# Designs tried in a protein design run: peptides against a protein of PDB entry 6CSU. Part 86

Target 1, 51 residues: chain A of PDB entry 6CSU
Amino acid sequence: GALEELRGQYIKAVKKIKCDMLRYIQESKERAAEMVKAEVLRERQETARKM

## One batch from the design tools (peptide; made by RFdiffusion4, then SolubleMPNN)

Design b2_p26_2_s4 (from b2_p26_2, 12 letters changed)
Fold by OpenDDE base, seed 5:
Order: structure tokens, then sequence, then C-alpha cells
Structure b2_p26_2_s4 (fold): chain B 51 residues (1-51), chain C 51 residues (1-51), chain A 26 residues (1-26)
């Protein structure tokens, strides 16, 4: 019935939001790590060039 | 009734999640920027020390 | 910071409670 359908929609929405957030957090961490890694390497060169 | 109350709670929770996500994104960007700045400064010292 | 993550996790816990309450109601 309508109540069961609504229940299902709520559960599905909550699960989707959870997955989206977890994925975003994970991707954000990965991007941050790569950005730091790239900047570290760049700065090694730049600092070395100045010396 | 109880169902309407739960629906209201769900809507409130979803709105809260949205706000929390936006805040997380903003804070994550700020932390990433600070992390890069800190790592850049650290690498300048480390590279300089090796030379 | 860690606070935002904790807040989000707390929100999910609240949602999970709502879901369980709905399951019990129906």
Amino acid sequence: as target 1 above (51 residues)
Amino acid sequence: as target 1 above (51 residues)
Amino acid sequence: GAGAKEIIEGTYEELEKIVEEVRELL
C-alpha cells in the first residue's frame, strides 16, 4: 500500500545519501592526497632551482 | 499522527544532512588549502637541508 | 574538520533510528 511504498522510498533515499556522502569523503581524501603529493614534488624542484 | 511525525523528522534530517555536507565540503577545501601550504613550507626546508 | 564528519555520522545515526521507527510502525 501507500504506506509501504513511502517506507521504501524513505529507506532508499537514506541509503543513497549515505553512499553519496561516503563516496564524496573518500574521493575528497584521495584528491587531497594527490594534490599534496604533486605540490611536494613541485616544491622540491622549485626550491632546488633557487639554491 | 505518528507517520506524519516521522515524515517530518525525516525531512528535517535530510535538510540537516544537506547542510552538514555543504559545511563538510567547505571545511574540507579549507583544510586541503592549509595542508598544501604547510606541506609546501615543510618541503622548502627539507629540500634546502639536503642541498 | 573531524567535527563535520562526526556531525554527519550523527545525522546518519538519527536517520537510521527514523528508518527503524518506520519499520516498527508499519
Scores: peptide ipSAE 0.084, ipTM 0.428, DockQ to the pose 0.044
Fold by OpenDDE base, seed 4:
Structure b2_p26_2_s4 (fold): chain B 51 residues (1-51), chain C 51 residues (1-51), chain A 26 residues (1-26)
Amino acid sequence: as target 1 above (51 residues)
Amino acid sequence: as target 1 above (51 residues)
Amino acid sequence: GAGAKEIIEGTYEELEKIVEEVRELL
């Protein structure tokens, strides 16, 4: 019935959110790492120019 | 009854997930910013030593 | 990063629809 169907939809949606969250976390970490790498490289160049 | 309890559980779960995710996103951004700042400062020091 | 965030936000909307359907049943 409608209640069982809604329960099924809820479970499906929760599982989807969990997966999306995990993906977001992973992608966020990767972006952060790339941002750090890029900033470090730029900083090396800038520091070298100042010295 | 069971239906009212189910309704309450669904609403509560959705609200909690939403709040947790928004908080995580915000905290993740803050941590990323702090990580970049710290790495840049370390890199300045390291680059200076190499020159 | 915007892609993942957008997907997640989309799931919020889907869940909200489910919650609304539950409300309508009661």
Scores: peptide ipSAE 0.073, ipTM 0.437, DockQ to the pose 0.057
Fold by OpenDDE base, seed 1:
Structure b2_p26_2_s4 (fold): chain B 51 residues (1-51), chain C 51 residues (1-51), chain A 26 residues (1-26)
Amino acid sequence: as target 1 above (51 residues)
Amino acid sequence: as target 1 above (51 residues)
Amino acid sequence: GAGAKEIIEGTYEELEKIVEEVRELL
């Protein structure tokens, strides 16, 4: 009935939110990793300039 | 240094995202619960009208 | 329902693990 359909829609929505959250976190981690790699490279280059 | 500052900023951002996501899920759950309660009430009222 | 609660709890646990992985990586 209508109650069962609404319950099903709620469960489907929660599953979608879970997937969206995990994808968003993964993309954020990838962006952060690239930023850290760039910063480490800059620091190493700066050290080389001082030597 | 700059690397430590970047790490700190990233960790802070990730913590904020976690809190925002948990709040969003909680609010969504509350809205869904209210919709279910309203549907249950409507179904009970419909049953009463048929009797 | 029980199914929705389980999904939400699972999402919370997975999110916590991901945050800890980031702390260890950086």
Scores: peptide ipSAE 0.078, ipTM 0.477, DockQ to the pose 0.045
Fold by OpenDDE base, seed 3:
Structure b2_p26_2_s4 (fold): chain B 51 residues (1-51), chain C 51 residues (1-51), chain A 26 residues (1-26)
Amino acid sequence: as target 1 above (51 residues)
Amino acid sequence: as target 1 above (51 residues)
Amino acid sequence: GAGAKEIIEGTYEELEKIVEEVRELL
């Protein structure tokens, strides 16, 4: 009935939000790692240039 | 009634997820800043030693 | 129903803003 369908919609929405959250956390960690890597490489050149 | 309670439960769950995400963002921001700072400083010394 | 759909859509709109904040942070 209507109540079961509504419940299903809420549960589906919450599960999607949770999955999106976890995905974006993972992607955020990956971007952070790449950012650190890029910064290290840039700093190597900058430091070398100043020597 | 049942519909109000279900709606309330959904809203509560969503708000919790939102708060968790915001907290994660804030903590990640702080950790990222410190990580970049530390890595840059370390890389400066490492690069200098290799010259 | 329509009310539930509107609430859900509003929630995702707010979450999309949070996601964008994460993307801009790192």
Scores: peptide ipSAE 0.072, ipTM 0.432, DockQ to the pose 0.154

Design b2_p26_3_s3
Fold by OpenDDE base, seed 5:
Structure b2_p26_3_s3 (fold): chain B 51 residues (1-51), chain C 51 residues (1-51), chain A 26 residues (1-26)
Amino acid sequence: as target 1 above (51 residues)
Amino acid sequence: as target 1 above (51 residues)
Amino acid sequence: MEEEVLKEIDKAIEDLEREGEEIVKK
């Protein structure tokens, strides 16, 4: 009935939010990895300038 | 009624996910900052060993 | 930590499914 259909829609919506969050987490990890690489590179460059 | 209860449960679930996401973002920022600091320090140590 | 957050989200979904089922049964 209408209640069962609405329940299904709510569950679907919440699962979509979960998927969106998973994507955000994955993208965040990728950005973090790139940030670390960039900082390491900058540190090497700074050290080289001081030598 | 039952409809209002279902709506309430949906909203509750969504709010929980929102709170979890906000907490994740905050903690992720803190971890990212510490990770960068640690990598920079390790890079400096490696450079020092090579000198 | 991300895994923990995801587990909490899964619990929220499970709660919605279970509690919603009971509500529909009323």
Scores: peptide ipSAE 0.229, ipTM 0.698, DockQ to the pose 0.773; fails the geometry check
Fold by OpenDDE base, seed 2:
Structure b2_p26_3_s3 (fold): chain B 51 residues (1-51), chain C 51 residues (1-51), chain A 26 residues (1-26)
Amino acid sequence: as target 1 above (51 residues)
Amino acid sequence: as target 1 above (51 residues)
Amino acid sequence: MEEEVLKEIDKAIEDLEREGEEIVKK
């Protein structure tokens, strides 16, 4: 019935959002790792240059 | 009626999920910034000690 | 990327709202 259909739409939307969030979290971790790596490398050069 | 009420409840829930995600993103950015800052500082010391 | 995810969430909300409205009209 109508209530079941609406419930189905809610569940579908929530599942999609969940998947999007999981993907974001994974990609965010990867970006953070790359950011740290880049900053560390730049800082090594800068520190060496100033000494 | 019951159908309209159910619709409202599900929409409210989805909007809440959006807000939760926004908060997660903001907190993640702050944590990432602090992590980078800490790594930079540690790397300065490490580089200096090795020279 | 953050904006992309948020846009997808917004679309999901819009879809739910539209589809829900259609169901109520039945």
Scores: peptide ipSAE 0.205, ipTM 0.682, DockQ to the pose 0.779; fails the geometry check
Fold by OpenDDE base, seed 1:
Structure b2_p26_3_s3 (fold): chain B 51 residues (1-51), chain C 51 residues (1-51), chain A 26 residues (1-26)
Amino acid sequence: as target 1 above (51 residues)
Amino acid sequence: as target 1 above (51 residues)
Amino acid sequence: MEEEVLKEIDKAIEDLEREGEEIVKK
């Protein structure tokens, strides 16, 4: 019935939100890794100039 | 009624997920900042040894 | 950290599924 259909839609919507969050977390990890790599490279150059 | 109860539970679940995600984002930013700081310090030492 | 958040989300989904079933069968 309509109530069961609505329940199904709610569950589906929540599961989609979960999937979106998983993707966000994965992308965030990738961005963080690249940010660290870039910072390390810049820091090497800065330290070299000071030495 | 049952319809309102289902709607309420859906909203509650979504709000919880939202709060968890916001907390994760905030904590992730803090950890990322500390990780970068630590990496920068280590990199300075490494670069200094190589120069 | 991510694992903890995901576990809480899974729990929220499970609760919704269970509680929703109870509401529908009323």
Scores: peptide ipSAE 0.226, ipTM 0.696, DockQ to the pose 0.811; fails the geometry check
Fold by OpenDDE base, seed 4:
Structure b2_p26_3_s3 (fold): chain B 51 residues (1-51), chain C 51 residues (1-51), chain A 26 residues (1-26)
Amino acid sequence: as target 1 above (51 residues)
Amino acid sequence: as target 1 above (51 residues)
Amino acid sequence: MEEEVLKEIDKAIEDLEREGEEIVKK
C-alpha cells in the first residue's frame, strides 16, 4: 500500500545517503593522506634549504 | 492524514541527516587542518635533526 | 567533492519529496 511504498522510499533515500557518507569519509581520508604526504615532502625541502 | 504525516516525518529525518553531514564535513576539515599542522611541525623537527 | 556529496543528498531529499507527494496523490 501507500504507506509501504513511502516507507520504501525513505529507506532507499537513507541508504543512499549512508553510502554517500561512507564514500565521502573514505575519499576524505585519502585526500588527507595525500595532503599530509605533500606537506611533509615540501616541509622536508624547505627545512633542508634553511639548514 | 497518516500518510501525509509519515511523509513529513521522513523528510524531516532526511533533512536532519543532511545537517549532520554538514557538521561532519566541517569537523573533518578542522581535524584535517590540525593534522597537517602537527605533521608539518614534526617534520620540520625531524628534518632539522637529520641535516 | 564535498559539494558533490551535498548535491547528491539534496537530490535524494528532492526525490523523496517528489515521490512522497506522488504516493499521497495515488
Scores: peptide ipSAE 0.205, ipTM 0.683, DockQ to the pose 0.787; fails the geometry check

Design b2_p26_3_s4
Fold by OpenDDE base, seed 2:
Structure b2_p26_3_s4 (fold): chain B 51 residues (1-51), chain C 51 residues (1-51), chain A 26 residues (1-26)
Amino acid sequence: as target 1 above (51 residues)
Amino acid sequence: as target 1 above (51 residues)
Amino acid sequence: MEEELLERIEKEIKELEEESEEIVKK
């Protein structure tokens, strides 16, 4: 019935929010990893120029 | 009625998820700030020893 | 910390599912 359908829609919406949060966390981790990678590269180049 | 109760439960769940995410973001920022602070301290100590 | 967040979210979803089921049964 209508109540069951509405319940299903609300549960679906909340689960979608969870998925969006997981994606956000993953994207944040990827950005952080990329920043660290870039920093390490710069440090290596700096060290190489001093040797 | 039942419809209003279902709506209320949905809103409650969404608000809780929002609060949890905001707390997570805040804690993440605090940890990042602490890591930077520790790194800066180490760099200063290293510089001081070389002078 | 990420795992703790996910556990809280999963708990909130479960609570919604259980509480809403009781409303539909009535």
Scores: peptide ipSAE 0.405, ipTM 0.778, DockQ to the pose 0.863
Fold by OpenDDE base, seed 5:
Structure b2_p26_3_s4 (fold): chain B 51 residues (1-51), chain C 51 residues (1-51), chain A 26 residues (1-26)
Amino acid sequence: as target 1 above (51 residues)
Amino acid sequence: as target 1 above (51 residues)
Amino acid sequence: MEEELLERIEKEIKELEEESEEIVKK
């Protein structure tokens, strides 16, 4: 019935929010990883220049 | 009625998720700031040791 | 901390599912 349909829509909406959160977290982790890689590369270059 | 109660439960869930996310973001920012402070301190110590 | 966040969200979804089911049954 109408109540069951509405319930389903609400549950779907909240699960979509969860998925959006997961994506945000994943993207944040990826950006952090790339930042670390860039820092390591810069450190290596600086070390090499000082050798 | 039942429809209003159902709507209320949805809104409650969404608001709680929002609060959880805001807390997560705040805690993440705080940890990032502390990490930067720690790195700066270590860099200064290493520099001093090499002087 | 990400895992803790997700666990809280999952709990909230579960609560919505359970409570809404009871509302529909009423």
Scores: peptide ipSAE 0.413, ipTM 0.780, DockQ to the pose 0.872; fails the geometry check
Fold by OpenDDE base, seed 1:
Structure b2_p26_3_s4 (fold): chain B 51 residues (1-51), chain C 51 residues (1-51), chain A 26 residues (1-26)
Amino acid sequence: as target 1 above (51 residues)
Amino acid sequence: as target 1 above (51 residues)
Amino acid sequence: MEEELLERIEKEIKELEEESEEIVKK
């Protein structure tokens, strides 16, 4: 019935949120790796300027 | 009625998930900052060894 | 850390499924 159908839609929506979060986590890890690389580069440049 | 109750349960679940995600984001930022600091330290040590 | 988040989310989904089922049965 309509009530069961609505329940199904709500559960589906929540599971979609979970999926979106998984994607965010993955993308966040990638951005973090790039940020670390950039920081290392800046540190090397700073060291070079002080030499 | 039952319809309003279902809606209420959905909203409650979504809010809980949102809170969990916000906490994760905050903790992730903190760990990322510590990771960057550690990487900078390692880079400095590596530079020192090469001198 | 990610695993802990996912476990919490999975628990919340399960709770919604169980609680909503009880509402629909009434």
Scores: peptide ipSAE 0.407, ipTM 0.783, DockQ to the pose 0.770; fails the geometry check
Fold by OpenDDE base, seed 4:
Structure b2_p26_3_s4 (fold): chain B 51 residues (1-51), chain C 51 residues (1-51), chain A 26 residues (1-26)
Amino acid sequence: as target 1 above (51 residues)
Amino acid sequence: as target 1 above (51 residues)
Amino acid sequence: MEEELLERIEKEIKELEEESEEIVKK
């Protein structure tokens, strides 16, 4: 009935939110890794110039 | 009624999930900042030793 | 840390599923 349909829609919606968050976390990890890599490279260059 | 109760449960769940994610994002930012700081310090030390 | 987050999210989803089922049963 209508209640079962609504329940199903709500559960589907929260599961979709979870999936979106999982994707965000994965993408964030990738961006963080690249950011750290870039920062380390810049730091090496800057440290070398100061020495 | 039952529809309002279902709606309430959905909203409650979504809000909890949202709060969990916001907390995670904040904690992740703090850890990322500390990780970058530590990595930069280690990199400076390593670069200095190699030069 | 992310595993803990996911565990909390799963718990919230499970709670919604269980609590909403009780409403539908009535």
Scores: peptide ipSAE 0.417, ipTM 0.785, DockQ to the pose 0.814; fails the geometry check

Design b2_p26_4_s2 (from b2_p26_4, 12 letters changed)
Fold by OpenDDE base, seed 4:
Structure b2_p26_4_s2 (fold): chain B 51 residues (1-51), chain C 51 residues (1-51), chain A 26 residues (1-26)
Amino acid sequence: as target 1 above (51 residues)
Amino acid sequence: as target 1 above (51 residues)
Amino acid sequence: GGAKEILEGTYKELEKIVEEVRKELE
């Protein structure tokens, strides 16, 4: 019935959100790492130019 | 009743998830910024030591 | 990034379910 279907949709949505959040966390960590690596490289180059 | 409780659960869940995600995104951005700042500082020091 | 947009979409989908429940209470 309608109530069971709504409950099913809710459970499905919550599970999807959980998975998406975990993916977001992982991707956020990866992006942060890449940003740090890029900044480190740029900083090395900048420091070298100032030498 | 069951329908009212279900409504309440759905509303509560979506609001909580939204708040948690917004907080996570903000905290993630702050942590990323701090990591970059720290890494840049360390890289400057390391480069200086190698000069 | 892509995950953020997916999550935003999921929120909208969940909100639609909430609204459907509200309509059932009318």
Scores: peptide ipSAE 0.069, ipTM 0.406, DockQ to the pose 0.060; fails the geometry check
Fold by OpenDDE base, seed 3:
Structure b2_p26_4_s2 (fold): chain B 51 residues (1-51), chain C 51 residues (1-51), chain A 26 residues (1-26)
Amino acid sequence: as target 1 above (51 residues)
Amino acid sequence: as target 1 above (51 residues)
Amino acid sequence: GGAKEILEGTYKELEKIVEEVRKELE
């Protein structure tokens, strides 16, 4: 019936949101890793300049 | 140092995103609950009409 | 070294956030 259909639609929507959030977090981790790598490189360059 | 500051800023940003996501989910659940309640009421009214 | 440790700490915090989101979606 209509109630069961509504429940099914809600569950489907929640699953979609879950997937989107997990993807966003994964992409955020990747960006963070790249930023850390860049900062380490910058620090090494600065250290070399001071030596 | 700069690397520690970057980490701190990133963690702060991620926590903000977490809060926003949780709020969105909560609001979504509330809307869904109201829709289900309305549907149940309609079904009960229809049942009463058929009896 | 130090950079690796900082990154690992950050990822652990992110993992906690992921699990909290999963819990809220149950």
Scores: peptide ipSAE 0.073, ipTM 0.429, DockQ to the pose 0.136
Fold by OpenDDE base, seed 2:
Structure b2_p26_4_s2 (fold): chain B 51 residues (1-51), chain C 51 residues (1-51), chain A 26 residues (1-26)
Amino acid sequence: as target 1 above (51 residues)
Amino acid sequence: as target 1 above (51 residues)
Amino acid sequence: GGAKEILEGTYKELEKIVEEVRKELE
């Protein structure tokens, strides 16, 4: 009945939230990795200038 | 920076969702228990009428 | 920004569904 349909919609919404959270976490990690990579490159350039 | 702030906001939002979900589950269980209790009382009354 | 907005929108949708389910369980 209506209750089962609403329950199904609830589960669907929860699954969507889960997917969105996982995507956000993944994208955040990727951005962090890019920042670290950029910093490493900067440090290497700084070292090269001092050599 | 902006990324850390966004991360903080995300964590706060996720914690709120978690708390709301847990509360919903708990309240749903309590309502189910009340319905069962009411049904048991009805059944006992029905039995008493037949005795 | 985009992910946050999506999550906030999804949460609002979930709140509506939860409230509907609560009413059906009463």
Scores: peptide ipSAE 0.073, ipTM 0.416, DockQ to the pose 0.061; fails the geometry check
Fold by OpenDDE base, seed 1:
Structure b2_p26_4_s2 (fold): chain B 51 residues (1-51), chain C 51 residues (1-51), chain A 26 residues (1-26)
Amino acid sequence: as target 1 above (51 residues)
Amino acid sequence: as target 1 above (51 residues)
Amino acid sequence: GGAKEILEGTYKELEKIVEEVRKELE
């Protein structure tokens, strides 16, 4: 009935949000890791130039 | 020093990710709400047609 | 170590927000 269909739509929406967020978190972590690596490299280069 | 700069960059990245996620969550909630409203409307129309 | 822990804490908070959204929709 209408109640069951509505409940199904809620559950579907929640699952979609959860999946999107998990994917976004994973991608964000990867981007953050790359940014940190780039920063480490820059700092090493700067240190080397000062030596 | 280098350690403080690295820590600063990491904290900045984490804050950026947090802000992006909060915005994404809010937008996702809004989209979910609109989807639910559309479903409720469809169910009401279907019920009305059966009456 | 410390930076990783900060990141993990942040994502745990985000996961809690996801669950709050779930509770609002269920």
Scores: peptide ipSAE 0.073, ipTM 0.449, DockQ to the pose 0.049

Design b2_p26_4_s3 (from b2_p26_4, 10 letters changed)
Fold by OpenDDE base, seed 1:
Structure b2_p26_4_s3 (fold): chain B 51 residues (1-51), chain C 51 residues (1-51), chain A 26 residues (1-26)
Amino acid sequence: as target 1 above (51 residues)
Amino acid sequence: as target 1 above (51 residues)
Amino acid sequence: GGLKEILEGTYKELEEIVKEVEEALE
C-alpha cells in the first residue's frame, strides 16, 4: 500500500544518505592523511635547512 | 607549529561536518514523520469513505 | 592516528543515528 511504499522510500533514502556520508568521511580521511604527510615532510625539510 | 595548526583545522572541519550531517538527518526525520502522518490520515479518510 | 580516530568516531556516531532512524520506522 501507499504507506508501505512511503516507508520503503524513506528507508532507501536513509541508506543512500548513510552511504554518501561514509564515502565523504572516507575521502576526508584520505585527504587528511595526505595533507598530514605533506606537512610533516615540509616541516622536516625546513628543520633540515635550518641546521 | 604548522602540524598542530593543521590538526586543529581538521578537528574543526570534522566537527562542522558532524554538525551539518546531524542537522540534515534530523530534518530528514522530521520531514519523513510529517509525510507518514499525512499518508496515514489520507488512507484513513479513504477507508472511511468506502464504508 | 589522532585524526583517523576522530573521523572514525564521527562515523560511528552517524551510524548509530541512522540505525535509530531505521528502528523508528519499524
Scores: peptide ipSAE 0.090, ipTM 0.515, DockQ to the pose 0.045; fails the geometry check
Fold by OpenDDE base, seed 5:
Structure b2_p26_4_s3 (fold): chain B 51 residues (1-51), chain C 51 residues (1-51), chain A 26 residues (1-26)
Amino acid sequence: as target 1 above (51 residues)
Amino acid sequence: as target 1 above (51 residues)
Amino acid sequence: GGLKEILEGTYKELEEIVKEVEEALE
């Protein structure tokens, strides 16, 4: 019935939110790792330039 | 009626979950930004030390 | 700690929240 369908839709929505956030986190981890590596390299050069 | 009230409650709950998740992501990003800043500072010192 | 650890922590928090919500619906 309508109540059961509504419950199902709620659960589905919650699961979708979870999946979307987990995907975001994974992508963010990858970007963050690359950003840190790039920043470290840039900082080495900047520090050297100032010395 | 009861069904409409329940629907409203489920929608509200889903929205709250979404907002909470986004807040956690935002807080994670802020912590990540601070870590990048800290890493930059550490790298400056490390580079200088090696020169 | 690093960025990876922070994000993994966030991941676990999300999992727990969703799990609790799902259990409450049972």
Scores: peptide ipSAE 0.087, ipTM 0.502, DockQ to the pose 0.034; fails the geometry check
Fold by OpenDDE base, seed 3:
Structure b2_p26_4_s3 (fold): chain B 51 residues (1-51), chain C 51 residues (1-51), chain A 26 residues (1-26)
Amino acid sequence: as target 1 above (51 residues)
Amino acid sequence: as target 1 above (51 residues)
Amino acid sequence: GGLKEILEGTYKELEEIVKEVEEALE
């Protein structure tokens, strides 16, 4: 019935939010790791250049 | 009616969850930004020390 | 590794929120 369908839509929406967040976190972790690595290397070069 | 009110409540709940998740993401980004700044400064010092 | 731990902490918080919502729907 309508109530069951509405509940189903709510559950589906919550699951979608969860999945989107998990994907966001995973992608963010990967990007963050690469960004930190790149920044460390760039900073080493910049610091060395200024010595 | 009652069904419309329930629909409104479910929509409101989903929106709240989304907003809470966005807030957690924002807070995480802010902490991450501060950590990156700190790491850059530490790396500058370490690189300079090794020159 | 600090950034990873921050994001993992956020994930755990989100998991708890979703868990509570799912339990409320049972």
Scores: peptide ipSAE 0.084, ipTM 0.493, DockQ to the pose 0.034; fails the geometry check
Fold by OpenDDE base, seed 4:
Structure b2_p26_4_s3 (fold): chain B 51 residues (1-51), chain C 51 residues (1-51), chain A 26 residues (1-26)
Amino acid sequence: as target 1 above (51 residues)
Amino acid sequence: as target 1 above (51 residues)
Amino acid sequence: GGLKEILEGTYKELEEIVKEVEEALE
């Protein structure tokens, strides 16, 4: 019925949001790791040039 | 009626979750940026010590 | 490491919010 369908839609929406959150976290973690590595490398080069 | 009220509650809940997700994503990005800055600073110090 | 913990913390906070909302709508 209408109530069951509405509940189902809500649950589906919540599950989708959860999945999106997990994906965001995983992808963000990977991107952040790469960004940090790149920044660290650049910083090493800059520090070396100043010495 | 009860059905309309329930629908309103579900829609409101989903919207709230979405908004909270967006807010926390933004805040997480800001915190991550600060962590990157800290890592760069630490790397600078480590590089300097090795030279 | 630190970035991972930040992101995981964010997820846990959101999970708690979702849980509270779901319980209120039961």
Scores: peptide ipSAE 0.087, ipTM 0.491, DockQ to the pose 0.049; fails the geometry check

